Peptides against a protein of PDB entry 6FRK. Designs and how they scored, part 64

Target 1, 411 residues: chain A of PDB entry 6FRK
Amino acid sequence: NEEVLNAMLKEVCTALLEADVNIKLVKQLRENVKSAIDLEEMASGLNKRKMIQHAVFKELVKLVDPGVKAWTPTKGKQNVIMFVGLQGSGKTTTCSKLAYYYQRKGWKTCLICADTFRAGAFDQLKQNATKARIPFYGSYTEMDPVIIASEGVEKFKNENFEIIIVDTSGRHKQEDSLFEEMLQVANAIQPDNIVYVMDASIGQACEAQAKAFKDKVDVASVIVTKLDGHAKGGGALSAVAATKSPIIFIGTGEHIDDFEPFKTQPFISKLLGMGDIEGLIDKVNELKLDDNEALIEKLKHGQFTLRDMYEQFQNIMKMGPFSQILGMIPGFGTDFMSKGNEQESMARLKKLMTIMDSMNDQELDSTDGAKVFSKQPGRIQRVARGSGVSTRDVQELLTQYTKFAQMVKKM

## One batch from the design tools (peptide; aimed at target 1 L326 T334 D335)

Design b2_p21_7_s4 (made by RFdiffusion4, then SolubleMPNN; from b2_p21_7, 14 letters changed)
Fold by OpenDDE base, seed 2:
Structure b2_p21_7_s4 (fold): chain B 411 residues (1-411), chain A 21 residues (1-21)
Amino acid sequence: as target 1 above (411 residues)
Amino acid sequence: LDEQIKLFEQILKAIKKLEEL
């Protein structure tokens, strides 16, 4: 029994190390899991694998919870949020994503560019802010970030902004001059929250970097970026452990909408490759698929049309990047998430929708769409010509639809 | 909701099988 436990713990430790979890945290987790597993309960015929997975899950949840309540902005007040982090961490992009998130929630939000070190930092922020219709402040002539930050914060306080986000200079390496500048900015603007932005792709370097920031600046919140399908997320655990600060948001791509509130349970489930069923549910519910009741009722009756399939493809496209949705489904491993496959999958969905756009209501609303096309082959040729595709592409779509309709009839 | 998730999983599984063909 102890040899089997040690073998399973070795596999779990290997998987966590492969997920860029810090070696010290993996060692501590192994000891905690070994101490939490009652060997006597394992003798009672319970599935040893499930017990170890549950113990690992519980200890990972504890590692992501610093025991500190996350700062939240107060509605109708002025909230100053200072961003700190290395150059290339995604800090500037994350400022725009957070500003856009609060703006969409009905907050009066603005952006300040206090990055005087990077040439074109203000132009980049201005471009992102203008695209998102977010008010911004910065200078092309002022070289002191303290002056820019102070003037910008004062301006937006006087204009009764609720969320005032200050982007600071990032450096390529940890430099004492950067930390002194960050402290001077923080002392001048008196931020309500200091957000450390960390790139998840730096792996084992996350701990040392996060610690260096926390030792110099009063970091209160963490945002982890580049949690795209390739980022294993283990660096997030290292950031929480080093900063003793909660992760508040994650960046999940390059788009302004590729930004979500951090949820502990879904994140750990995803890290373990269990999928994020809860996040999929929440995302499906956020889409306000009011049309779902009629679809659910049809599905309960074993009815599925080409129109119902089209509406589902529209819903998938509205849920965001197809890679993110697939990565939320249990058993769709990371191999499906190559950037090439996502664009190809979205292009394929869009091609299928374009074929269906060339169908008539009788074809779309038929409970046996494949039979409508099989009885009148001239319909396939019409749809193929109308959509600019081959008759084979239309036949492939109909074959797919038939497989779906048969699955729905078996549900 | 569980039925919708299962349906979505089945839809995505079938799309995946189509990419492998």
Scores: peptide ipSAE 0.008, ipTM 0.317, DockQ to the pose 0.047
OpenDDE base, seeds 1, 3, 4, 5: peptide ipSAE 0.005, 0.008, 0.007, 0.000; ipTM 0.279, 0.322, 0.298, 0.254; seed 3 fails the geometry check

Design b2_p21_8 (made by RFdiffusion4)
Pose (drawn by RFdiffusion4):
Structure b2_p21_8 (pose): chain A 374 residues (1-38, 47-273, 303-411), chain P 21 residues (1-21)
Amino acid sequence: NEEVLNAMLKEVCTALLEADVNIKLVKQLRENVKSAIDNKRKMIQHAVFKELVKLVDPGVKAWTPTKGKQNVIMFVGLQGSGKTTTCSKLAYYYQRKGWKTCLICADTFRAGAFDQLKQNATKARIPFYGSYTEMDPVIIASEGVEKFKNENFEIIIVDTSGRHKQEDSLFEEMLQVANAIQPDNIVYVMDASIGQACEAQAKAFKDKVDVASVIVTKLDGHAKGGGALSAVAATKSPIIFIGTGEHIDDFEPFKTQPFISKLLGQFTLRDMYEQFQNIMKMGPFSQILGMIPGFGTDFMSKGNEQESMARLKKLMTIMDSMNDQELDSTDGAKVFSKQPGRIQRVARGSGVSTRDVQELLTQYTKFAQMVKKM
Amino acid sequence: EEALEELAKLHQEIEEILNES
């Protein structure tokens, strides 16, 4: 049985290694689901599913904008990850939700970058800012957020150039652009086909600049996006959106369960009964109930107080014979009144008859009356 | 004392119902 756990466990470790999941997290997840584990494919895959939900959970809720206030969002990520594409996907998302959204092109390096964000904004009917001539992104971002602030826009999304960590020049310029406009949220956009080099770049982005949200693009293809587990752990940020195509409407919020599945592949007879059950539990205590000075009108009249401490186990063979629908019903007496067929199966395996209940049903009716009167 | 008076009254009412039955 130790060999059935390991053959089926190394087959999921390969399933995650092929889904570009970091080899560090596969080796760690393997011995996490091995230590926490101490119709067969369900008792195994349920344990694997709960261990994955433990990894995709960063413990941090997403940053959401406030209507009536200026929200500056700054996009960061590697070269070619889909920042300019996801810039228009997000401005179009909020603009359709009713936000005064605008775009700013703070890329002064990439050829045809302002022309790219201009044509994406021209198409989606979204205001845009940028420059063909200005070579300083700190100047384009500062003079753009200033313009759209004096025009009272609520979502101001600043696009930046692609950068990698080994370029300290572009990492300083990213930090200065973030210090000039002071964004309310910084989004780390990552390609879904990224391999093992993802945890190092995503970590260096978190170190130089404060990354709070992560977006995974190019998920409409064959890439399952296992590199996102290494950006969530590195940036400490949850995934808020995913990209699912080249168009502006190929964009939707991140849901954890479908991504992990793809990455993996009045008084009633019942109340009359419980009140009785506590009066029998407090039943050997009936002599304490006759203590009160001037209140002892009677005690154990006609000896029937002894069987009121004996009827509740026989009535418990009826509850033992009951399932969770009858037991958890608001009116435990209405489930059997409509279907007196349930009065026969309660009588079979519990040894009580269907006759005994007629006297109980009268005793029940009287008890049900005096509680609604209570 | 008051809680015991209330439980004693319920106990007496249950005896009356059982005698009538």

Design b2_p21_8_s1 (made by RFdiffusion4, then SolubleMPNN; from b2_p21_8, 15 letters changed)
Fold by OpenDDE base, seed 3:
Structure b2_p21_8_s1 (fold): chain B 411 residues (1-411), chain A 21 residues (1-21)
Amino acid sequence: as target 1 above (411 residues)
Amino acid sequence: LEELKKLRELLLKLQKIQDEL
């Protein structure tokens, strides 16, 4: 029994190390799991594998729980949120994602760019903020981040903003000058929350980086970015252990909507390759995919129209990175993530939808849409002219539709 | 479990759609 336990724990420890979990945490977890498993209860014929998996899951949940309540903004108050983190961590993008999240929840939200070190930092923030219709502050001429942060915070406090997000300078390395600048900014603006932004893809370096920030600045919250990549997120455990601060949000992609509140159990389930059924249900419900009963019934009857295809493209575009949804389904590995193809696929979907926007209801609602166009080739020319595309692009769309309609008929 | 099976079938259909695009 002990040999079987040790063998199974070795497999789990290997999988956790391959998930970028820190070697010290994996060793401690192994000891804690061994102490938590009653060998006598395992002898009684219970599924030993399920018991070990449950014990491992429980210990991973404890590693993500710092035992401190996450900071939450107070409605009707001015909440100052300072962001800290290395360059390339996704800090500036995450500031915009958090601002957009709170704006969509009905908070009066703004952004301040106090990054004077990185050329084009303010232009990048301004572009992101303008696209999201978020008010922003920064300077092209002021070089002191303390002055910019102080003036921006004062301005937005006077304008009764509820969420005031301050983006700071990032460096490539842990430099004392960076930490001094962050301390000066923090002392000047007196933030209600300091958020450390960490890139999940840095793997084993997460602990040392998170510790260096916590030792210099009073980090109260963590945001983990790039969890859409090959990073299995094991570095997040190291950040929580080092900072003793909760993960509050995760960045799951490049889009401004690729941002969600952190949930411990779904995250650990995903880390273990168990899938995230709860997050899948939440995402499906957020998309109002419940209205797809009619689509499911049509698909069961082998009916598929150009309108049904258009509605599916709208759903895919609303879902964001489809790879994230697939990664929530048990048994769909992360390997379906071709990093490069999502933006190109979304642009292609938008082009196809623009072609379909030039179709009429008879063409869209036909159960044999390709045959409608083949019988009257003048329709292809009309649609091509209406959408500003070639007749070849319309024929390619109809060819794709025909393949899908044939697949649906075989299902 | 039946709802999850329907959802999985729908998502598999959508994936095949995306992979052929």
Scores: peptide ipSAE 0.006, ipTM 0.316, DockQ to the pose 0.068
OpenDDE base, seeds 1, 2, 4, 5: peptide ipSAE 0.000, 0.006, 0.005, 0.000; ipTM 0.284, 0.302, 0.299, 0.280

Design b2_p21_8_s2 (made by RFdiffusion4, then SolubleMPNN; from b2_p21_8, 12 letters changed)
Fold by OpenDDE base, seed 1:
Structure b2_p21_8_s2 (fold): chain B 411 residues (1-411), chain A 21 residues (1-21)
Amino acid sequence: as target 1 above (411 residues)
Amino acid sequence: LEELKKLRELYLKIQEINNEL
């Protein structure tokens, strides 16, 4: 039994290391799991695999919980949120995502660009803020980030803004000058929250970076970025351990909406390849997919049209990144996320939709759309011309539709 | 839960289509 436990723990430890979990945390988890598993209960015929999985899950949940309550903004007050992090961490993009999140929740939100070091930092922030209709402040001429931050905070305080987000300069290296600048800005604006933005893709470097920031700046919150299909969430555990600060949000892509509140249980479930059933339910409910009942009913009757396929592609496009949605479904491992460039998959779906946009209602609403096209090959040529695609591309779509419709008829 | 299973089956089939294209 101990040999079986040790073998299974070795596999779990390997998978966690492959997920960029810090080696010290993996070692600690292994020791904690060994101490938490009653070997006598393992003798009673309980599914040893489930017990180990549950023990691992429980210990991972403890690793992402710093035991510190996350800061939350106070409604009707002026809340100053300072962002810190390395260049390329996604800090500036994350400022815009957080601002947009609070704006959508009915907070009076603004952005300040105190990054004077990076050429075009203010233009990038201005572009993102303007697109999201978020008020912004910055300078093209002022080079002191303390002046810009102070003036911007004062301006937006006087205008009764509730959420005041300050983006600071990032560096490629942990330079003492960067930390001094951050301290000067923090002292000038007296932020209610300091958010460290960390890129999950840096893997084992997450601990050392997070520690270096925490040792110099009073980091109170962490945001982890680039948790899209290829990013291994294990760096998040290292950030929490090093900063002793909660993860408050995660960035899950490039879009301004690819930003969500951090949920411990769903995150660990996803990290273990168990999926995020709760987040899937939430996303399905947010989409008002009441239309899915009607589709499910049609599918039960073995009816599937090209229009039904189009509506499903449209629903997938509305849900956002297809890989992320699949990664939320239990038993869709991270391997499903790795095999497709998500942008390529979405481009393929959009191409198929563009082909279907050139179809008529008779073609779209036929219970055997492929047979409509096979009986009148001139329809394929019309659709191909209308869509700017080859007749082969239309035939490939119809072949795929036929395969799908045959699978639906067998259900 | 049945709706989620059907949604899963639908997504699997759509993914199969997308992988075969």
Scores: peptide ipSAE 0.005, ipTM 0.334, DockQ to the pose 0.136
OpenDDE base, seeds 2, 3, 4, 5: peptide ipSAE 0.000, 0.005, 0.000, 0.000; ipTM 0.310, 0.338, 0.312, 0.310; seed 2 fails the geometry check

Design b2_p21_8_s3 (made by RFdiffusion4, then SolubleMPNN; from b2_p21_8, 14 letters changed)
Fold by OpenDDE base, seed 1:
Structure b2_p21_8_s3 (fold): chain B 411 residues (1-411), chain A 21 residues (1-21)
Amino acid sequence: as target 1 above (411 residues)
Amino acid sequence: EEELKKLRELYLKLQKINDEL
């Protein structure tokens, strides 16, 4: 029994290391899981795999919980939020995402660009802020970030803004000069919250970087970015452990709305490939997919048209990244994110939709769309010409539709 | 739960289409 436990724990530890979980945390988790598993309960014929998974899940939840309550803004007050982090961490983009999040929640929100080091920092912030209709402050001429931050905070306090977000200069290296600048900015504006922005893709470097920031600045919150890609999120555990600060939000893409409040249970479930059922339900509810009942009813009757397939591709595109949505389904998380660039999958779906846009209503609404095309091959050539694709691409679409329609008829 | 099950079945089918493309 102990050998079997050790073998299963070795597999779990390997998977966690491959998920960018810090080696020290993996070791601690292994020891804690061994101590939490009663070997006598393993003798009772309970599914040893489920028990180990549950023990691992509980210990990962504890590693993500710093035991500190997350800071939350107070309604009707002026809340100053200072952002700190490395250059390329997505800090500036995350400032805009957080501002947009609070604006959508009915907060009077603004952005301040106190990054004087990076050429075009203010233009980037201005572009993002203007697109989101968020008020912004910055300078093209002032080079002191303390002056810009102080003036911007004072201005927006006087205008009764509730959320005042200050973006600071990012770092490429542990330059002490830039730590001093961040401290000077923090001392001048007296932020209610200091947010460390961390890139999840830096893997094992997350601990050392997060610690370096915490040792210099009173980091109270963490935001993890780039959780849309191959970043398995294990670096988030390292950031919490190093900063002793809660993760408050995660960035899940490039769009301004690819930003969500951090939920511990869904995140750990996704990290373990168990899926995010809550996030899937929330996304389904946000999409007002009442139209899915009509589709499900058609599918129950074994009816599936090219139009029904088109509408499903539209729904997938509205849901965002197909890989992320499938990653929310239990059992799909790990294999589906690995098998393709999300952009390539979306480009493929868009190509298929473009082919279907060149189809007529008779072709789209036929319960046997492939048979309509097989009876009149000239339709394939028309659709191919209309969509700018090969006749082969249209035939491939019809082949896929036929396979799907056959699966629907067998339900 | 039944809607979620149906949605999962739909996504499974769409996944198979995407994997075969």
Scores: peptide ipSAE 0.000, ipTM 0.254, DockQ to the pose 0.115
OpenDDE base, seeds 2, 3, 4, 5: peptide ipSAE 0.000, 0.000, 0.000, 0.000; ipTM 0.259, 0.267, 0.267, 0.240; seeds 3, 4 fail the geometry check

Design b2_p21_8_s4 (made by RFdiffusion4, then SolubleMPNN; from b2_p21_8, 12 letters changed)
Fold by OpenDDE base, seed 2:
Structure b2_p21_8_s4 (fold): chain B 411 residues (1-411), chain A 21 residues (1-21)
Amino acid sequence: as target 1 above (411 residues)
Amino acid sequence: LKELEELRKLYLQIQKINDEL
């Protein structure tokens, strides 16, 4: 029994190391799991694999919990949030994602670019902020980040902003000059929260980097970036352990919407390859798929229209990247998206929707839309002209609809 | 769970359609 336990723990430890979990944390986890397993209960014929998986899951949950309550902004108050992190961590993009997240929730949100070191930092922030319709501040002429941060914070405080996000200079290396600059900015603006942004893809370097920031600046929150479907989330555990600060959000892609509040249970479940059933349920519920009872009922009756297909494409587009949704479903490895980049798949869906936008209600609401078009070929030419596509593209859509409707009739 | 399985089947079918286009 002890040999079997040690073999299974070795497999789990190997998988965690392959997931870029720090070797010290993996060793500690192995000891904690070994101490938490009752060997007498394992002798009673309980599923040894499930028991070990549960013990591993429980210890990983503890590693993600720093024992510190996350800072939360106060509604109707001025909340200054300072961002710190290395260049290439996704810090600037994450500032825009966080600003957009709060703006969508009805917070009066703004962005300050206090990165004077990187050429074009202010232009990049301005472009992202303008696309998201977020107010921004920065300078093309001022080189002192303390002056820019102070002036920007004062301006937005006077304008009664609730969320004031300050992006600071990143560096490629841990330099004492960068830490002194960050301390000077922090002392000048007196932030309510300091957020360390960490790239999950740096793997075993996460601990040393996170520790170096925490030793110099009072990091209170962590955001982990580049947690797309292949991202080894093990670096996140190292960041929490080093900073003793909670992960508050995760970045799951390059789009402004690829940003979500951190949830411990779904994250650990995904890290163990168990899927994120809760996050899938939450995303499905956020879609207000209350209209899905009518769809599910239509699908049960083998009825499927072009409008029903259009609504499904809208739902997919609202759920975000399809690779992420599939990665949330247990037993779908990332290899399922092998033939197309996610942008091509979304562009294809958007093209199909644009074709359907040129259809009339009679065409969209027909239970045999393909037959409506086959009986009157002039409809194909009208839709093709209206959507700016070829008649072939419309025929391909109708062929795909017919295949889908036949699959629905077999369900 | 049954509704999620139906949604999963729907998504897989739409993905198959996108891979055939």
Scores: peptide ipSAE 0.000, ipTM 0.295, DockQ to the pose 0.125
OpenDDE base, seeds 1, 3, 4, 5: peptide ipSAE 0.000, 0.000, 0.000, 0.000; ipTM 0.291, 0.294, 0.296, 0.266; seed 1 fails the geometry check

## One batch from the design tools (peptide; aimed at target 1 L326 F332 T334)

Design b2_p22_1 (made by RFdiffusion4)
Pose (drawn by RFdiffusion4):
Formats: sequence, C-alpha cells, structure tokens
Structure b2_p22_1 (pose): chain A 374 residues (1-38, 47-273, 303-411), chain P 22 residues (1-22)
Amino acid sequence: NEEVLNAMLKEVCTALLEADVNIKLVKQLRENVKSAIDNKRKMIQHAVFKELVKLVDPGVKAWTPTKGKQNVIMFVGLQGSGKTTTCSKLAYYYQRKGWKTCLICADTFRAGAFDQLKQNATKARIPFYGSYTEMDPVIIASEGVEKFKNENFEIIIVDTSGRHKQEDSLFEEMLQVANAIQPDNIVYVMDASIGQACEAQAKAFKDKVDVASVIVTKLDGHAKGGGALSAVAATKSPIIFIGTGEHIDDFEPFKTQPFISKLLGQFTLRDMYEQFQNIMKMGPFSQILGMIPGFGTDFMSKGNEQESMARLKKLMTIMDSMNDQELDSTDGAKVFSKQPGRIQRVARGSGVSTRDVQELLTQYTKFAQMVKKM
Amino acid sequence: EEEEEHLEELLERLKEFEELLE
C-alpha cells in the first residue's frame, strides 16, 4: 500500500512538472501531501485537491478600487508578457462596469508602443495619454496622471515598458516611475508559458517595487499556467484576472477552482422529544425538582413518573431509526404525517410497533399545544 | 385531564428550579 501511494504520487508530480510548476514546489508539495495523508481515485484526488488549494492561497485579499476616488494602477512585468494588451483589457473591463477609465503610455523604448496603446484605446473608446517625443517615462506618467486627475478620472492605468532583473537600469527607472505617480496598485502581468525562470524575476520585481496583484495572460492556449504559483509565492499577491486571447474582451476574473482543475487535469414531535430527553437526563434529578418549599403539590403520581424515565430510549430507537432528513427537519412530525410509510420502517428495525405511536401521538399533541402556549 | 394537570405541574417545577439556580 506504500507502493500505491508513490506510483500515484509521482504521476501527479510529473503532471505539475509538465504544467510548468516550479520543481521546488513540486518536491515540496509531494512531501506535504505525503505527511498530511498519514471510488479509489476520489479518496486520492480529494487529498491532492485540498493540498493544491493550500498553495494557490496567498492569504491576501485583492485590491479593489473605490468609486468617486482616483485609483492609479501601474503595470509591471517582463518583456512581451502582455502588459499593453492587458492594459486595454482592464480599462475596457471597468469602463463597462461604469468607471471613468483612462490609459497612459509610459513606454519610451519599445518601437510602436504609443501607436499600440493608441489603437487599442481608439478602438475601445477609452481616453489615452502618451507621447511620441517624450523619452522620460517618469515625465509621461507624472504629466498624464496629473492631466487625468484634473479631469477627475477614477481608474488611471499606467502602462510601462518590459524589463528584466539583470537590467538594473530599467529596474531603477521602474522604481522612479512608481515613485512619481505613487500607484494605488501595482499589477505583475506574467505570461502563462513561463518556465522555471519565473520565481527569480517575480521575486526581483517584488523587491524593487511593491507588487500587490498578479495577472496571468496567454491562458487561452495549451499553457496551464503553473508558473503562477511561483509569482504568488514571490510577490505575495493573488491573481485577480486572467487573459484568454488577443482581443480586448478576452479577459475575465481569476477563479481558483477552475484553474486548479486545469492545472491538475413552533413545537414539533422532535422538540417534544428533545425536551423530554433533557428531562430524563435531568430525570434521576426529579427528586431535586420536588424540593421547593410549598411547591411539592405531588410527587411521582400514580407511579407514571417511573415510565416517563423509561419511554425515551424506546423513542430513541425511533430516532436511531430516523435518517438526517427527518432528524434535521424543522417539524419532525410533519415528515411522517405526510408519509405514514416512514412509520412502518421506524417500527421494523427498532422493535417498537406502529400502535405505540398512537398513544404517543396523543401525548405529542398535548405537549405540542402547551409549548405554543409557552 | 389529570395527565395534563400533572404535565403542567412538572413544567412549573422546572421553571421554579431554574430560577433557584440563578
């Protein structure tokens, strides 16, 4: 049985290694689901599912904008990850939700970058800012957020150029652009086909600049997006959106369950009964109930107080014979009044008859009356 | 009638015993 756990466990470790999941997290997840584990494909895959939900959970809730206030969002990520494409996908998302959204092109390096964001904004009917001539992104971002602030826009999304960590020049310039406009949220957009080089770049982005949200693009293809587990652990940020195509409307919020599945592949007879059950539990205590000075009108009249401390086990074979629908019903007496066929099965395996209940049903009706009167 | 009077006396006893405990 130790060999059935390992053959089926190394087959999921290969399923995650093929899904671009970091080899560090696969080796760690393997011995996490091995230590926490101490219709067969369900008792295994449920344990694997719950261990994955433990990893995709960063413990941090997403940054959401406030209507009636200026929200500046700054996009960061590697070269070609889909920042300019996801810039228009997000401005179009909020603009359709009713936000005064606008775009700013703070890319002064990539050829045809302002022309790219201009044509994406021209098409989606979204205001845009940028420059063909201005070579300083700190100037384009500052003079754009200033313009759209004096025009009272609520979602101001600043697009930046692609950068990698080994370029300290572009990492300083990213930190200066973030210090000039002071964004409310910084989004790390990552390609879903990224391999093992993801945890190092995503970590260096978190170090130089404060990354609070992660977006995974190019998920509409074959890439399952296992590199996102290494960006969530590195940036400490949850995934808020995913990209699912080249168009502006190929964009939707991140849901954890479908991504992990793809990455993996009035008084009743029942109340009359419980009040009795506690009066039998407090039943050997009936002599304490006759203690009160001036209240002892009677005690154990006609000896029937002894069987009131004997009827509740026989009535418990009826509850033992009951399932969770009758037991957890608001009216435990209405489930069997409509279907007196349940009065026969309760009588079979519990040894009580269906006759005994008639005297109990009268005793029940009187007890149900005096509680609604209570 | 007698059984109903007996159940009512038992419920009153439970209430007055709970009050003494308070």

Design b2_p22_1_s1 (made by RFdiffusion4, then SolubleMPNN; from b2_p22_1, 10 letters changed; failed a check: too like the target's own chain)
Amino acid sequence: EEEEKELKELFELIEKLKELLE

Design b2_p22_1_s2 (made by RFdiffusion4, then SolubleMPNN; from b2_p22_1, 8 letters changed)
Fold by OpenDDE base, seed 4:
Structure b2_p22_1_s2 (fold): chain B 411 residues (1-411), chain A 22 residues (1-22)
Amino acid sequence: as target 1 above (411 residues)
Amino acid sequence: DEEEKELEELLKRIEKFEELLK
């Protein structure tokens, strides 16, 4: 039971790491899942798989919940929303998406461009705002973002705008000058909400980045962008943990409508590929875990035999289509093995196993199987005849084994 | 720190194994 749990947790942890979840959060999740699962209740014939899946899902729900209620604008009041984030995070586009979202809901919404650092930042915001018919403010001549933000906020307050969104300068790197500028802007305009915009594709760097922003400005909300790409959004968990702030919206494309309120369950389901986790856990349960532990232990000692390779091929064959395993692993898109390559790969593995079925125990159990065959070439001819293949096919297998064994020795 | 290293080593091993299967 504990071995089965540890193997399933290993697969889930691997999947989460491939989804760009921070290693510390993955470790914490593993410990929390182990603590939440009563191994004695698992012994009573409950569907162990469903119990583990439920425990993993429950702990991921906790990782996306900072325990803080999301800020919401008040109708009939002036709500100032300041955006912060790195250059390339999609911050400027997200300002327009949020403005459009509130405008479509009947809020009197406007945009302020306080990004004086990037040439054309105001033109970009103006283009987006004009397309969406959103009122905007900015300057081509004023270089102080504090002045622009203050004047823009004052103007739109006087015009009774309900949602006043302020886009700030981003930098390519965390720079003290950026954080000082953000703090000065925040102090001048006194925002009701500070939104940190994060690119989902930044992966493991999300924690340090999100923390650096939170340490300088009172980030109260997170928006995650670029969830339309290969990014599964694991970095979003790091941002929530570091900022202690809820994800309020997600960006799901380039269009102004590619913007939706954050929903915990759909996000976790996408992060995990839950249709895939169910299949992964079935496959892991069908695997004789004892064979995998014995292999890992042999690999730790730099020992790798033809039998160990055969057992690995047998495990891959038992796992079924390798594309289903890889497709189940978060980060391996469906493109990694075209359906045609999978059947060919399985046929290749089956051919290699058929060759090894004609080997004897001395050949299979030798830590230097290739050397056993090189010393006595008659073994290659025997195996080739026994398996109905060419001597070249046996030599190709031995070459592949030698590459594997050399890689294992370097591990 | 040791479990983090073990997980990182495991991922590197998986990646290397996948590269060998190509």
Scores: peptide ipSAE 0.007, ipTM 0.357, DockQ to the pose 0.016
OpenDDE base, seeds 1, 2, 3, 5: peptide ipSAE 0.000, 0.000, 0.000, 0.000; ipTM 0.268, 0.265, 0.321, 0.308; seeds 2, 3 fail the geometry check

